# Peptides against a protein of PDB entry 6J54: the designs that were tried, part 174

Target 1, 223 residues: chain A of PDB entry 6J54
Amino acid sequence: NENLFASFIAPTMMGLPIVTLIIMFPSLLFPTPKRLINNRTISIQQWLIQLTSKQMMAIHNQKGQTWSLMLMSLIMFIGSTNILGLLPHSFTPTTQLSMNLGMAIPLWSATVFTGFRYKTKTSLAHFLPQGTPALLIPMLVIIETISLFIQPVALAVRLTANITAGHLLIHLIGGATLALLNINTMTAFITFTILILLTILEFAVALIQAYVFTLLVSLYLHD
Target 2, 42 residues: chain B of PDB entry 6J54
Amino acid sequence: QFQFTGIKKYFNSYTLTGRMNCVLATYGGIALLVLYFKLRSK

## One batch from the design tools (peptide; made by RFdiffusion4, then SolubleMPNN)

Design b2_p20_7_s3 (from b2_p20_7, 15 letters changed)
Fold by OpenDDE base, seed 5:
Structure b2_p20_7_s3 (fold): chain B 223 residues (1-223), chain C 42 residues (1-42), chain A 20 residues (1-20)
Amino acid sequence: as target 1 above (223 residues)
Amino acid sequence: as target 2 above (42 residues)
Amino acid sequence: EFSELLRYLVELLIEMYNIV
């Protein structure tokens, strides 16, 4: 059982944390453009960033649009780390709950405090849905308050669980395929086909989870 | 447009101000209950 | 030959995702 989770241990070399280098590596994949006409790869990257920025920031006012740089850097960081984590013998920092909590809690706190600072009346009113019967108001306010504090935990756990579960499934089905190669070749081929389909799905999940994480942070800012 | 008079003007679940006041009243009530039990225990 | 290629690819994937 410990062998299944060995890949999730933070790598160290001679007592130095290699995790820091792994976290900084995705930034090298997105260089800043210096020319008027950039390379095709950089042009595609900038085009994708502009498209996602327009879609995500369309729901925000000018004050909310100041968060565009933060949200776009967040989605690029999480998306790149998740995709790089699907490479052989690679370590994904987003599989650690501490890493995701370290991102979720400050961002959630910043959105909540920003809401209370600029729109205090609207933020306080969100604890009570419109049209609630008078008798249920105290109970519903308590439930909504608890729901608010669950938001950063749900944000971090969702990302951690989805990426970790995907890695576990690939490892388990891969191990089953190797075991079946000596028992039944036809069954092993079917299992291998499932493994290929699962790996393709995990590439999609890696991008979707990055988008959902950033979208939810943006949605909390809008509320 | 909702026309509320009396206590319903300040405490309602349909207006923004009314909802805010209901939330503040709920937190105030909980704080008073916690304070009461804390003072009673001492 | 195909079985060895399959084994190599699966071992590579397992090594990439050293979970199991």
Scores: peptide ipSAE 0.129, ipTM 0.720, DockQ to the pose 0.015; fails the geometry check
Fold by OpenDDE base, seed 2:
Structure b2_p20_7_s3 (fold): chain B 223 residues (1-223), chain C 42 residues (1-42), chain A 20 residues (1-20)
Amino acid sequence: as target 1 above (223 residues)
Amino acid sequence: as target 2 above (42 residues)
Amino acid sequence: EFSELLRYLVELLIEMYNIV
């Protein structure tokens, strides 16, 4: 068990946490544009940011679009950290539930409070779905209230579980492949193929989870 | 859309105001129940 | 040679994902 979770231990050097530097590292990959026409890499990055920004904020009103900078920074941060976490010997901060809760809870609370501030009537009405039978109203309101409080937990756990599980699977199948190399080379080749396919899948999952996390935060803001 | 009369006008699951009132009534009822049991236990 | 390369790649991957 210690070998399985060794990669999830926060790295420290001489007792000083390096986690802060690891969290800040993705910011270096996205330099601010200084020229009218930048390098190809920066241009592609800006283009992707603009496309995702237009897609994510298309459903929001003018007031909701003020959150564009926050949401885009969030998706870029989570996405970049998840992708960098798939590098060998890399520590992924998003595998830490504390990190994801630290992002989910404030963002969720901010969206909920913003909703209550600007759309109080609509926000209160969301606790009762439209067309509910009269006898089910009290129970359903309670359920919807519980559901609301589960949202930040589900948001954080979803991201943490998906990234952590992916890393564990890669480690386990990788270890199995190494063990099978001395037993049966053919089966080792099969497991290696599965490992490659899984790693490709995890790259996709890393981006999808970043998108879903940001999308759900945006959706809560819209409601 | 829906025309309700009496208490159903204020407490319904179809109108926005009605839904809001139902939610507030539910929370108020729960708060009163909690208050009742808290005062009863003392 | 292929087995050694495979071993190296897998070891590299395991080292990368030093979770287990």
Scores: peptide ipSAE 0.136, ipTM 0.734, DockQ to the pose 0.015; fails the geometry check
Fold by OpenDDE base, seed 4:
Formats: C-alpha cells, structure tokens, sequence
Structure b2_p20_7_s3 (fold): chain B 223 residues (1-223), chain C 42 residues (1-42), chain A 20 residues (1-20)
C-alpha cells in the first residue's frame, strides 16, 4: 500500500528538497521571444497563449483583462506541470494538495477582494439568488456565504484529485501489466492497451484540469 | 420589470439593491445576535 | 522481442510512477 503512494512523496536529495527545482522547471520550457519571427515551437506557444487569452478574457471588462497575464501564466504553469508529471519517474507538484491550495487560496482571495472593491453591490447581492422566497432569505444567505468559502478548497481538491487519480490508475494498470507478463501474455497485452488509452486520457485530463482551474478563477473574478 | 412599493422596494429578492439590502440585513441581524449572546454570557 | 520490449516499457512505466 505504501508503494502506491510512494510516487507522491516529495523528493529530496541529501535532505534538501528538490521540489522547488521541479516546480521551477516548467518555466524553462517557455522562453521569452527575442525575434520578430521566432522558431516554430515558440510561435506555437505564443499562438496558444493568445488563443486561450482571447477565449478566457472575453467575459471580462477592461479592468478584468488586466488579470490576463496572471491567468495565462497560471494555466501554462498548471498545464505544463501536469503534462510533465506524466513522464516516467517524474514528480507532479500538482498532486500535492498543499501546492494547489497555495495557488487557489490567494487567487480566490484576490478575486473576491477585487469584486468587493469595484463591484460591491453585485458582490453582496450574489449571496442571495434572485427570486428566493422571503422566509428562506436568511438561511440561503448563510449557505451562500459558506459556499463562497468552500470555493478555494473545491478548486484545490478538484485539481489534486483528478491528477492524483490519473497517476494512481496508470501505476495500478502498469503494475498489473507487469504481473500479468509473467502469467499470461495475452491478458498482459490487453492491460497494456488499456494503459496506453489511459495515458492518452490523462494527457487530456492534465490540460482540462489546468483550463478548468484557471477558468473558475476567471469566473470568480467576473462575479 | 418589477414594481415594488413600501418596504419591499428596499428588501426584495429580485432587484440588485433589494438583494444587497437583504444580505446586509441578514449579516447585521446575525452580528447583533452574536453580540447579544456574548454580552449576556458575561 | 516484442514481449521483451513490452516488458521493458511496462517496467519503465511502473518504475516511473512507483505506485505499486
């Protein structure tokens, strides 16, 4: 059982945490463009950033569009870390709930604070859904306030659970394939096929979770 | 679309201002209750 | 040869994730 979760332990070298280096590694994959016409890889990256920025920031006004840099950096960071985490023997920082909470709580707090500063009336009115019966108003306001404070936890847990579950499944199916290689080659081939399909799915999940996390932060900013 | 008169104009669940006032009233009421019980418990 | 390659790939994959 300990072997199942061994990959999620923060790696250390000589007692020094190398997690910081792992977290910083994705930044090396996105160099700043220095030429008008860059390499194909950089051009594709910039195109993707531009495309995602246009899609995500379309719901925001000019003041909200100032958050574009932060949101784009966030999605690139989470996406790159999730994809790199699918490499063999790699450690994914996003599997750590502490990491995701460390991102979710400040971003959520910033969005809520920004909402209260610039859209106080709308933010306060959001605690009461439109059309609620008068008798349910106090209860619903309390529930909505609790729901607000659960949002950062939900963001972190959603990302952590989805990425961790995917890694666990890959590990489990991989272990099953190894065990079956010595028992039955045909069944091992079937499990290996499932493993390949699962890895492809996890690549998609890695990008989707990065997008969903950033999108939800963006939606909270819009409120 | 909605026409409210009297106190319902300020405290309703349909208008933005009405919803805001309801929320503020709820928080104010809770705060007063908490203060009342704290002062009474001492 | 294919079985050995598959074994190697699976072992590599398992080692990478170290879950089981």
Amino acid sequence: as target 1 above (223 residues)
Amino acid sequence: as target 2 above (42 residues)
Amino acid sequence: EFSELLRYLVELLIEMYNIV
Scores: peptide ipSAE 0.153, ipTM 0.733, DockQ to the pose 0.015; fails the geometry check
Fold by OpenDDE base, seed 1:
Order: structure tokens, then sequence, then C-alpha cells
Structure b2_p20_7_s3 (fold): chain B 223 residues (1-223), chain C 42 residues (1-42), chain A 20 residues (1-20)
């Protein structure tokens, strides 16, 4: 069972953490444009970033749009790391809960603090849903307060669990396929088909989780 | 849009200010309870 | 040949995740 988690061990070389390099690697995939008409690949990237930025920030006011850079960098980082993690022999930093908590907690706290600073009345009012019966107000406020503190944990765990589970499934189904190749080729073919479908799904999940993570942060900021 | 009178004006679940006051009152109540138990134990 | 290709692909996937 320990072999199942061997892929999630933080890679080190000569006692130096290579994890830092792996985390910084996605930054190399997004170079800054230097020309009016850039290469096709860069143009497509910029176009995608622009589209996603417009969609994500459409909900926010002008003051909220100041977070566009942070949110877009976040989605690009998480998305790229998740996609790169699907490469063979690759290590996905987003499978580490510590990393995701390291992103979720500061971002969540920043959004909450900004909310309390600029929209104190509205932020405090969010602890009590509108139309709550008077007798349920104290209990509901407590529950909503607890819910608030669960948000960063849920955000980090969601990302970690989805990516990690996907990797585990691919590994397990892959191992099963290899084992079945020597036993029954037909069954192995079925298992392989499932593996292919699962891998395709994981590509989608990788992008979706990046989007959901940033979207939720954005929603917390909007409130 | 909602017109409340009396204490409901300040503590209601419909208006923004009312909701805020309810939240503050709840936190204040909890704080007072905690303080009471701390002082009682000493 | 197809089985070998499948084996290669699966081994590649397994190697990627190093779970087994």
Amino acid sequence: as target 1 above (223 residues)
Amino acid sequence: as target 2 above (42 residues)
Amino acid sequence: EFSELLRYLVELLIEMYNIV
C-alpha cells in the first residue's frame, strides 16, 4: 500500500528540494508577450487568459477587478500544474495538501479581511441569512461562522482530493490492466478503455478544479 | 422597504443593519457567556 | 503487437504515478 503513495513523495536530489523547481516550472510556460503580433501559441494563451479574465471578473466591481491579476495567476498556476501532473513520471505539487492549504488560507483570509475592511456591514450581515426566524438567529449565526472557517479547508481539501484521487485511480486501473494482459486480453482491453476514459476525464478535472478553486476565491471576494 | 418599529427596527433578519446587529448581539452574548464562566471559575 | 503497445502505454501510466 505504501507503493501507492510513492508518486506523491516530494522529490529531492542531493538533499535539495526539487519541489521548488517543479512549482516554478509552470511559470516558464507563460512568457510575457513582446510583440504586437506574437507567435500563435502565445496569442492563443493570451486570448484564453483574456477570456477567462473577462468571465471571472465580470461579477466584480472596479475595485474587485484589482484582484484580476492574482486570480488569473492562480488559475493558470493550478491549471498548468494539474495538467503537467498528468505527464508520465511527473510530480504534481497540487497533490500536497500543504501546498493547497498554503494557497487557500492566505487567499481566503485576504478576501475575508478585505470584505470586513471595505464592506463591514455586508460582511457581518452574511453571517445571518435573510429572513431567518428570530428564534433561529443565534444558532444560525454560529453555524454560519463555523461554515466560514471551513471554507479554506474545504477549498484546499477539494483540490487535493480530486487531483490525488484521479492519480490514484489511473495508477490502480493501470496496474490492473497490466495484470490482466497476461490473464485475459479481452478483459484487459476493457480495463484499458476505462483507463483511457479516466485519463481524459482527469484532464478535464485538472482544469475544472483550477477553475473552481479560483472561482470560489473570487466569490468569497465578491461577498 | 421594510419598516420595523421598536426593537425590531434594530434587530431583524431582513434589513442589512438588522442582520448586522443580530450578528453582533450574538457574538456579544457568546463573549459575555464565556466571560461569565471564566469569572465564575475563578 | 497491440498487446505490447497496450503494455507499453499502461507501463508508462503506471510509471507516471508510481503507485504500484
Scores: peptide ipSAE 0.148, ipTM 0.726, DockQ to the pose 0.015; fails the geometry check

Design b2_p20_7_s4 (from b2_p20_7, 16 letters changed)
Fold by OpenDDE base, seed 4:
Structure b2_p20_7_s4 (fold): chain B 223 residues (1-223), chain C 42 residues (1-42), chain A 20 residues (1-20)
Amino acid sequence: as target 1 above (223 residues)
Amino acid sequence: as target 2 above (42 residues)
Amino acid sequence: EFGELLKALVEQLIELLLLV
């Protein structure tokens, strides 16, 4: 049972944590373009960034669109780390709740403070849903306030749980496949097929979770 | 547009201003209660 | 058509994953 979570332990080399290097590694995969027409890889990356930025920022005003760089960098970071984490014997920093909280709390606070600074009236009004009966107003305002503070936690836990669960399933099915190779080859083949299907699903989940995380941050901004 | 008269004009759940005032009133009430209990304990 | 199908699939997956 202890081996199930071994892949989630922060890696160390020579007694020093190398998590910082792992976190910075995905940035090397996205070099800045230097030519008008670049390599196919860079062109595809820029196209995807432009497409996602256009789609995500369509709900924001001009002031909210200033966050485009931050949100695009966020989705690229989370997406790349999640995809790289699906490599064998790799460590995904986004499986660590501490990292996700470290991203969620500042971004959430920034969006909330931005809302209160520029749209104070609307932001305060969000604590009371429209059409609430008068008797329920005080209690509902309290509940909505609590809900606001749960947002960064829910954001971090959602990302952590989805990525961690996927990794855990891959390791479990993979381990079962290897164990069954010497016991029953037919069952091992079935489990291997399931593993392949699961890995394909996890690639999709990795990208979706990156998108959902960024989208929710964008939604909280609501400029 | 909802037309409210009296105190409902300022404290309602349908207008933006009314909702804001309700929220502020709720926070103000809670703050006063906390202050009251804090002063009472001394 | 493929783009719409992919979009629909992604939307279904998002809805499913948001339940977790």
Scores: peptide ipSAE 0.080, ipTM 0.758, DockQ to the pose 0.027
Fold by OpenDDE base, seed 1:
Structure b2_p20_7_s4 (fold): chain B 223 residues (1-223), chain C 42 residues (1-42), chain A 20 residues (1-20)
Amino acid sequence: as target 1 above (223 residues)
Amino acid sequence: as target 2 above (42 residues)
Amino acid sequence: EFGELLKALVEQLIELLLLV
């Protein structure tokens, strides 16, 4: 199993962690526009950012729209790192639970804190669903309180588990296809087809997980 | 649409203020219970 | 229509992935 998780080990060169450079690398893929009419690639990229921004901020008021820049930067960062991680022999920082917790906990705490600051009554009332029978109120409030603290953990674990599982499957099926090439070409072709379908799925999952992570942070801000 | 009178006005599961008061009351009750057991152990 | 179908499919996938 050591070979299976070799791709998830933090890479180091000359004893220095390259993880910091890998984390900063996706920012280079999104240059700031300098012209009114940019290149085709930059214009498409900005168009996609604008569309996703409009979709995510449609559920928020003006105060919620203040978080648009941070939420869009988050989705672009997670999305770009996840997509780049699908490259052969690449390292995805989002496969590390520590990184995802490092992003989820501050964002979650910020959303909860801002909720208590600006919408104290609504935030406190959110611990009790509307229409709850009187006898179930104390138990349900405790459950909702526990649920609140599980949110950042679930947010980080979901992203980590989905991306990590996808990478493991690609490596396992890829290794199986290479091993079967010398044994049976027909079975190798079948496994290769599955690998191609799985890689397409992982591209979709990579984008969806970035969107879901950002969306849930946005929803916690709205609540 | 809901009109509550008496104690139900302040502690209900339908109004925003009522829900808030119920949550605060539950937290206060738990805190008092924890305090009671802590003082009893001494 | 295809875009709406794709959006609905993505929404279903999001709901499914939220269970994990």
Scores: peptide ipSAE 0.102, ipTM 0.752, DockQ to the pose 0.029
Fold by OpenDDE base, seed 2:
Structure b2_p20_7_s4 (fold): chain B 223 residues (1-223), chain C 42 residues (1-42), chain A 20 residues (1-20)
Amino acid sequence: as target 1 above (223 residues)
Amino acid sequence: as target 2 above (42 residues)
Amino acid sequence: EFGELLKALVEQLIELLLLV
């Protein structure tokens, strides 16, 4: 069991945790543009950021577009950390629930607070769906209130669980493949093929989870 | 367009204002109940 | 066609992952 979760232990160097350096490492992959016409890599990155920005901000009004920088930085951060985490023998900070909660709770609270500040009537009305019979109103308001408080937890757990489960599955199948190499090469080849397919899936999951996390934060802001 | 008269005008699940009032009334009721039980426990 | 298929696949994956 210790071998299965060894990849999720925070790495240390000289007795000090290097998690802070790992968290800041993705920022080095996205340098700021210094020229009117940048290098191909930077141009592609900026193009992708613009495309994702247009897609994410299409839902929001002009006031909601103020959050564009924060949301785009969030998706780039989570996406880059998730992709880098799929590298062999790498540590993914997003596998830690504490980190995801640390991102989800402030962003959720900010979206809820902005909702109450600018759209008080709509935000209060959000606790009661339209067309609810009078007998169900008190119970439904309580349920919707509980649902609101579960949102940041669900947001963090979704990201953590998907990335963690993916990493765990890769390690399990990888370990099984190595064990089967000494027993039967044919079965090991099959498991290796599954491992490759799984790794491709995890790349997609890594990007999707970053997108979903940011999308839900933006959606809560819109509501 | 729903035309409501009387108390249903202020407490309606269909209108935005009515929904807001219902939510406020429910929270107010819960707060009063909690306050009542807290005062009773003393 | 491939781009539309990829978009549809991504949308399905997003829906699936949102349910988890």
Scores: peptide ipSAE 0.071, ipTM 0.747, DockQ to the pose 0.027
Fold by OpenDDE base, seed 3:
Parts: C-alpha cells; sequence; structure tokens
Structure b2_p20_7_s4 (fold): chain B 223 residues (1-223), chain C 42 residues (1-42), chain A 20 residues (1-20)
C-alpha cells in the first residue's frame, strides 16, 4: 500500500518542499508572445487559447467577460499540470485535495459574492425554482442552500478523484504488466495494451477535467 | 405575465420579487427559530 | 467529418467523466 501511494507524497529536497517549484513550472511552458508572427508552437498555443476563450466567454455578458483572463489562466494551469503529471514518477499537485479546495473555494466564493453584489434580487431568487408549490417552498429553499455549499466541494472532489483514480490505474496496471512479464508473456502483452489505451484516455481526461473545472466555475459566474 | 392579488402578489414562486420574498421569509423564519432556541437555552 | 466525429467523441467523454 505504501508503494502504491508513494507517488502522491509531496516531494522534498534537502528537507525543503519543492511543491512550489512544481506548481510554477507549467507557467514556463507558455511564454508571452513578443512578435507579430511568432514561432509555430506559440502560434498554436495562442490559437488554442483564443478558441477556448471564445467558447467559454460566449455564455457571459460584457461584465462576465472581465473574468476571461482568470478563467483562461485557470484552464491553462490545470491542464498543463494534469498533462505533466502523467509523466512517469511525476508528482501532480492536482491530486492533492487541499490544492483543489484551495482553488475551488475562493473561485466559488468570488462568483457567489459577485452575484449577490451586482444581482442581489436574481441571486436570492435563485434559491427558489419557479413554479414550486407553496407547501414545498421552505424545504426547497433549504435544499437549494445546501446545494450551493456543496458546489465547491463537488468541484474540488471531481477534479481530485478523476486525476487520482487515473494515476492509480496506470500504476496498478503498469505494476501488473511488469509482474506478468516473468509469468506469462501473452497476458503481459494484453495488460500492456490496456495500459497504452488507458494512458491515451488519461491524456484526454487530463484536458477534459481542466475544461470541466473551468467551465463549471464559468457557469457559476453566469448564475 | 402573472397577475396575482393579495398576499400572493408579494409571496409567489413565479415572479422574481415573489421568489425573493419567499426566500427572505424562509431565512427570516429560520433565524427567528434559532434565536428563540438560543434565548430559551439561556 | 473527422472534426465532427472528434467533437462527438469528446462530448461523450465529457459526459462519462462528469459522472465520475
Amino acid sequence: as target 1 above (223 residues)
Amino acid sequence: as target 2 above (42 residues)
Amino acid sequence: EFGELLKALVEQLIELLLLV
């Protein structure tokens, strides 16, 4: 069991935590453009950012579009960290629930407070769906209030669970493949094929979870 | 357009103002209940 | 057509992963 979860331990060097350096490393992969016509890699990155920005901001009004920079930085951060985490024996900060809660709670609270500040009537009315029978109003308001407070938890847990589960599966199937190499080569080949397919899936999951996390934050802002 | 008369004009589940008032009334009621139990316990 | 298929695949994956 210790060997299984060893990859999720926060790395230290000479007694100093290097988690801060790991978190900052993905930012180095996305340099700011300095030329009108940039390199192919930077041009592709900018094109992807523009596409995702257009898709994300299509839901928002002009005031909501002020959050574009923050939402784009969020998706780039989570996406890059998740992809880098799929490297062998790498540490993924997004597997830590504390980090994901640290991102989810402030963003959620910011969206909720922004809603209450600028659209107080609509935000308060959101606790009661339209057409509710009069007898169910108190119960439904309570349920909707609880639902609101579950949102940041669900957001953080979803990201943590998906990334962590993927890493565990890769490690387990990888370990099984290595163990079966000396026992049955045919079975080891089958498990290796599954490992390859799973790895491809996890690359997709890494990007999708970044997108979903950012999208849900964006949707909460729209409400 | 919803046309309500009487108390339903202010407390309804269809209009924005009505929904807001229902939510405020619910929270107010809960706050009063909590206050009642707090004062009773003292 | 390939782009539409990829989009459909991504949408299905999103739906699947939202359930996890």
Scores: peptide ipSAE 0.050, ipTM 0.742, DockQ to the pose 0.026

Design b2_p20_8_s1 (from b2_p20_8, 14 letters changed)
Fold by OpenDDE base, seed 2:
Structure b2_p20_8_s1 (fold): chain B 223 residues (1-223), chain C 42 residues (1-42), chain A 20 residues (1-20)
Amino acid sequence: as target 1 above (223 residues)
Amino acid sequence: as target 2 above (42 residues)
Amino acid sequence: NELFQEISELYRYLVELLAS
């Protein structure tokens, strides 16, 4: 068990935590454009950012589009960190619940407060669904209030659990493959194939979770 | 369009204003209950 | 909200059954 979670321990060098450097590393992969026609890599990155930005902000009004920069930076950060975390023996900061909560809670609170500030009546009315029987109104309002407070927790746990579970599966199957190399080569080959497929799946999950995290934050802003 | 009379005009689950009033009434009721129990325990 | 609407409808039916 200790070996399984060893990869999730915050890395330190010379007794100093280097987690800050790891968190800042993805930013180096996305330099700011300085030319009208950039190189192929930057051009592709900017194109993808613009594409995702158009898709996510399509459901928002002009006031909601003010959050475009924040949401795009968020999805790029989470996506890049998740993908980099799939590298062999790499540390994924997004596997840390503290980090995800640190992102989820402020963003969630900002969206909720923004909603109450500009759309107070609609936000208050959101605690009661339409067509609710009169006898169920108090209970449903309480449930909706609880549901609101569960949102940041669910947002953080979803990201953390999906990435962490994926990493654990890769480590477990990888370890099993290595153990089976000396026992049954054929079975080891099958397990290795499953490991490859799982790794590909985790790449997709990494991107999906980044998108879902940002999308839900955006959705809370829209409501 | 819904035609509500009496108390249902202000407290309903269909109109935006009615829903808002219901939510405020619920929170107000809970606050009053908490206050009642707090004062009773003293 | 859609889920809560469905739940509210379910509870409405249950309350109606209990009231009958």
Scores: peptide ipSAE 0.018, ipTM 0.703, DockQ to the pose 0.014
Fold by OpenDDE base, seed 4:
Structure b2_p20_8_s1 (fold): chain B 223 residues (1-223), chain C 42 residues (1-42), chain A 20 residues (1-20)
Amino acid sequence: as target 1 above (223 residues)
Amino acid sequence: as target 2 above (42 residues)
Amino acid sequence: NELFQEISELYRYLVELLAS
């Protein structure tokens, strides 16, 4: 049923794409602090940013910590878009594979090139794990090279699949609940309960996927 | 911890330098093979 | 029937996504 996937189509108004506005909307939710003691909401946001920044950048040296601003902006963007996507009749840009590829490929390329520039020996050595038998070295190097190029694709697909699957489940269970209201109210109540539990789970998934995406980018930078 | 002598010193899967050299050798070999087949097809 | 059709399409989409 095409109606099921209609929510994943890029929205347009009068023939003009409004996806750009949707992508920029989360930026309005995170205003820059102006006071020493800001609003409670802003203070919590800044505290969370500092906490996540400290946690994620702990594995990096001083050179890697220069990426903190970009990584924090990335996690805030993905997290906010994922959470906003759980609103009724909302469009989540991160459900689009093109969006996630657009983020994953440049970031992956940047991390790989940064590694080759500053840690050439270590980066090249990662194509061969330690303790590999001599006869398996050529094959394993090839496999590891292929694995490297699959990383940006896996990163994008992982985020897209998790968010899209969650949205689809919410829509399906929600649709089932509405359909069962006129058939059996008791079963409709059960499905509604499942929908609530699923929604709570998707809130967690939304944050986790944002964190995992950023963490993997950070890990590739460290690698 | 590992001490290698001879060719194993430069080509091993335990040391950082050895692993790097193995990777470079593998890429070099593949590049030469590709070049050989391209020149042969002409 | 409509619900089962929607679920089947979801599975079809997931399979296509995983197969791609």
Scores: peptide ipSAE 0.078, ipTM 0.698, DockQ to the pose 0.015; fails the geometry check
Fold by OpenDDE base, seed 5:
Structure b2_p20_8_s1 (fold): chain B 223 residues (1-223), chain C 42 residues (1-42), chain A 20 residues (1-20)
Amino acid sequence: as target 1 above (223 residues)
Amino acid sequence: as target 2 above (42 residues)
Amino acid sequence: NELFQEISELYRYLVELLAS
């Protein structure tokens, strides 16, 4: 089982962390447009960014729309890194909980502090649901406060767990397929088919998790 | 429309201001309890 | 919020049951 987790160890070369280069690599896949009429790939990318921007920022006011650049960059980064991580023998930085916490905690803190700065009354009232019985008010306020502090942890763990679990399943089924090649070729073929279907599913999961992560950050900003 | 008088005017779970005051009162109560136990242990 | 509302309604029901 230790060999299964070997692919999740941070790669280093000559004592220098290569993780920094891996993190910066996805940015090269999205160059800024320089012409009025760009290539098909760049045009599709810009079109997708515009569509996602319209969907995510529709729930925000004019002040909330100032976060559009940050949220779009976040979804592009997480989505691209997750997809690239599905390549064979590749390292996905988002499988590291430390990295996801490093992204989730500052963003969560920024949304919470922004709410307290500009909408203090609404933010404080959010700790008490409307229509709560008088006897349960102190208990619910405490529970809501605890729930608020769990939000960044849940945000980071959800992304990490989903991507990590997907990688583990691909490695396990891939290893089983190789082991069955010399035992039963027919069974190995079935297992290989399952592996292909699983990889397609993981591509979808990679995009969905990037979207959900960004969407939840946006929802916290709206609150 | 909600018509509250007395203490319910400032502390209620139906109005925005009332909910805010309830939250502040809860935090204040917890802070006072913590302060009491801290001073008692010294 | 919906979960907390459901919990509050449940507790209100229990309190009313005990008070009756």
Scores: peptide ipSAE 0.034, ipTM 0.690, DockQ to the pose 0.013
Fold by OpenDDE base, seed 3:
Structure b2_p20_8_s1 (fold): chain B 223 residues (1-223), chain C 42 residues (1-42), chain A 20 residues (1-20)
Amino acid sequence: as target 1 above (223 residues)
Amino acid sequence: as target 2 above (42 residues)
Amino acid sequence: NELFQEISELYRYLVELLAS
C-alpha cells in the first residue's frame, strides 16, 4: 500500500523540500527566443503557443485579451509539469491538491472580481438564468451561487483527480505486469500492452487537463 | 423586445436589469432572514 | 450558467405540467 503512493510523496532532501525546484524546472524548458528564426524546438513551442493563444482568446474582447499572458503561462506550466510527471520515478506537483487549489482559487476569484468590476450587471444577472419562472427565482439564485463557489474546487479536483488516477493506473498495471511475468508470461504481455496504451492515453490526458483547466478559467473570465 | 409594467419592470427574469434586481432581492431577503434569526436567538 | 439554465427549463416544464 505504501509503495503504491510512494511516488506521490513530496520529495525532500535533508529535510528541505525540493518541490520548489521541481516546480521551477519547467521554466528552463521554455527559453526566451533571441532570433527572428530560432531553432526547431523554440519554433515549435512558439507555434503551439500562438495556436493555443488564438483559440483561447478568440472568445475575449480586447480587455479580456490582456489575460492572455497569464492564461498561456498557466497552460504551459500545467502542461509541462504534467508531462514531466509521467517520466519514470518522477514527482508530479499537480497531483497535489494543495497546489491545484492554490492556482484555482486565486484565478477563479480574479475572474469573478474582474467580472464584477467591468460587467457588474451581467455578472449579477448570471446568478439567475434568463427565462426562469418567478417562483423558482429564489431557489435558482441560491443554487447558482453555490455553483459559483464550487467552481474553484471542481477545477482543482478535476485536474488533481485525472492526473493522480492516471498515475495510479500506470503503477497498478505496471505492478501487475511484473507480478504476472513469473506466473503467466502471455498474460503479462497483454497487461504490458495495456500499460503502453494507457501511458499514451495519460500523455494525452496530461495535455488535455492542462488545456481544460486554462480554458475553464478563461470561460469564467468571459462570463 | 419585452414590455413589462409595474413591478415586473424591475423584477423579471428576462431583462438584464430585472435579473439583477431579482438576485439582489434574493440576497437581501436571505440577509434579512439571517439577521432575524440571529437577533431572535438573543 | 448554461447547465442551470437547462435545469431551469426543466423546472419550468415541470411547473407548467403541475399547473395544468
Scores: peptide ipSAE 0.019, ipTM 0.699, DockQ to the pose 0.015

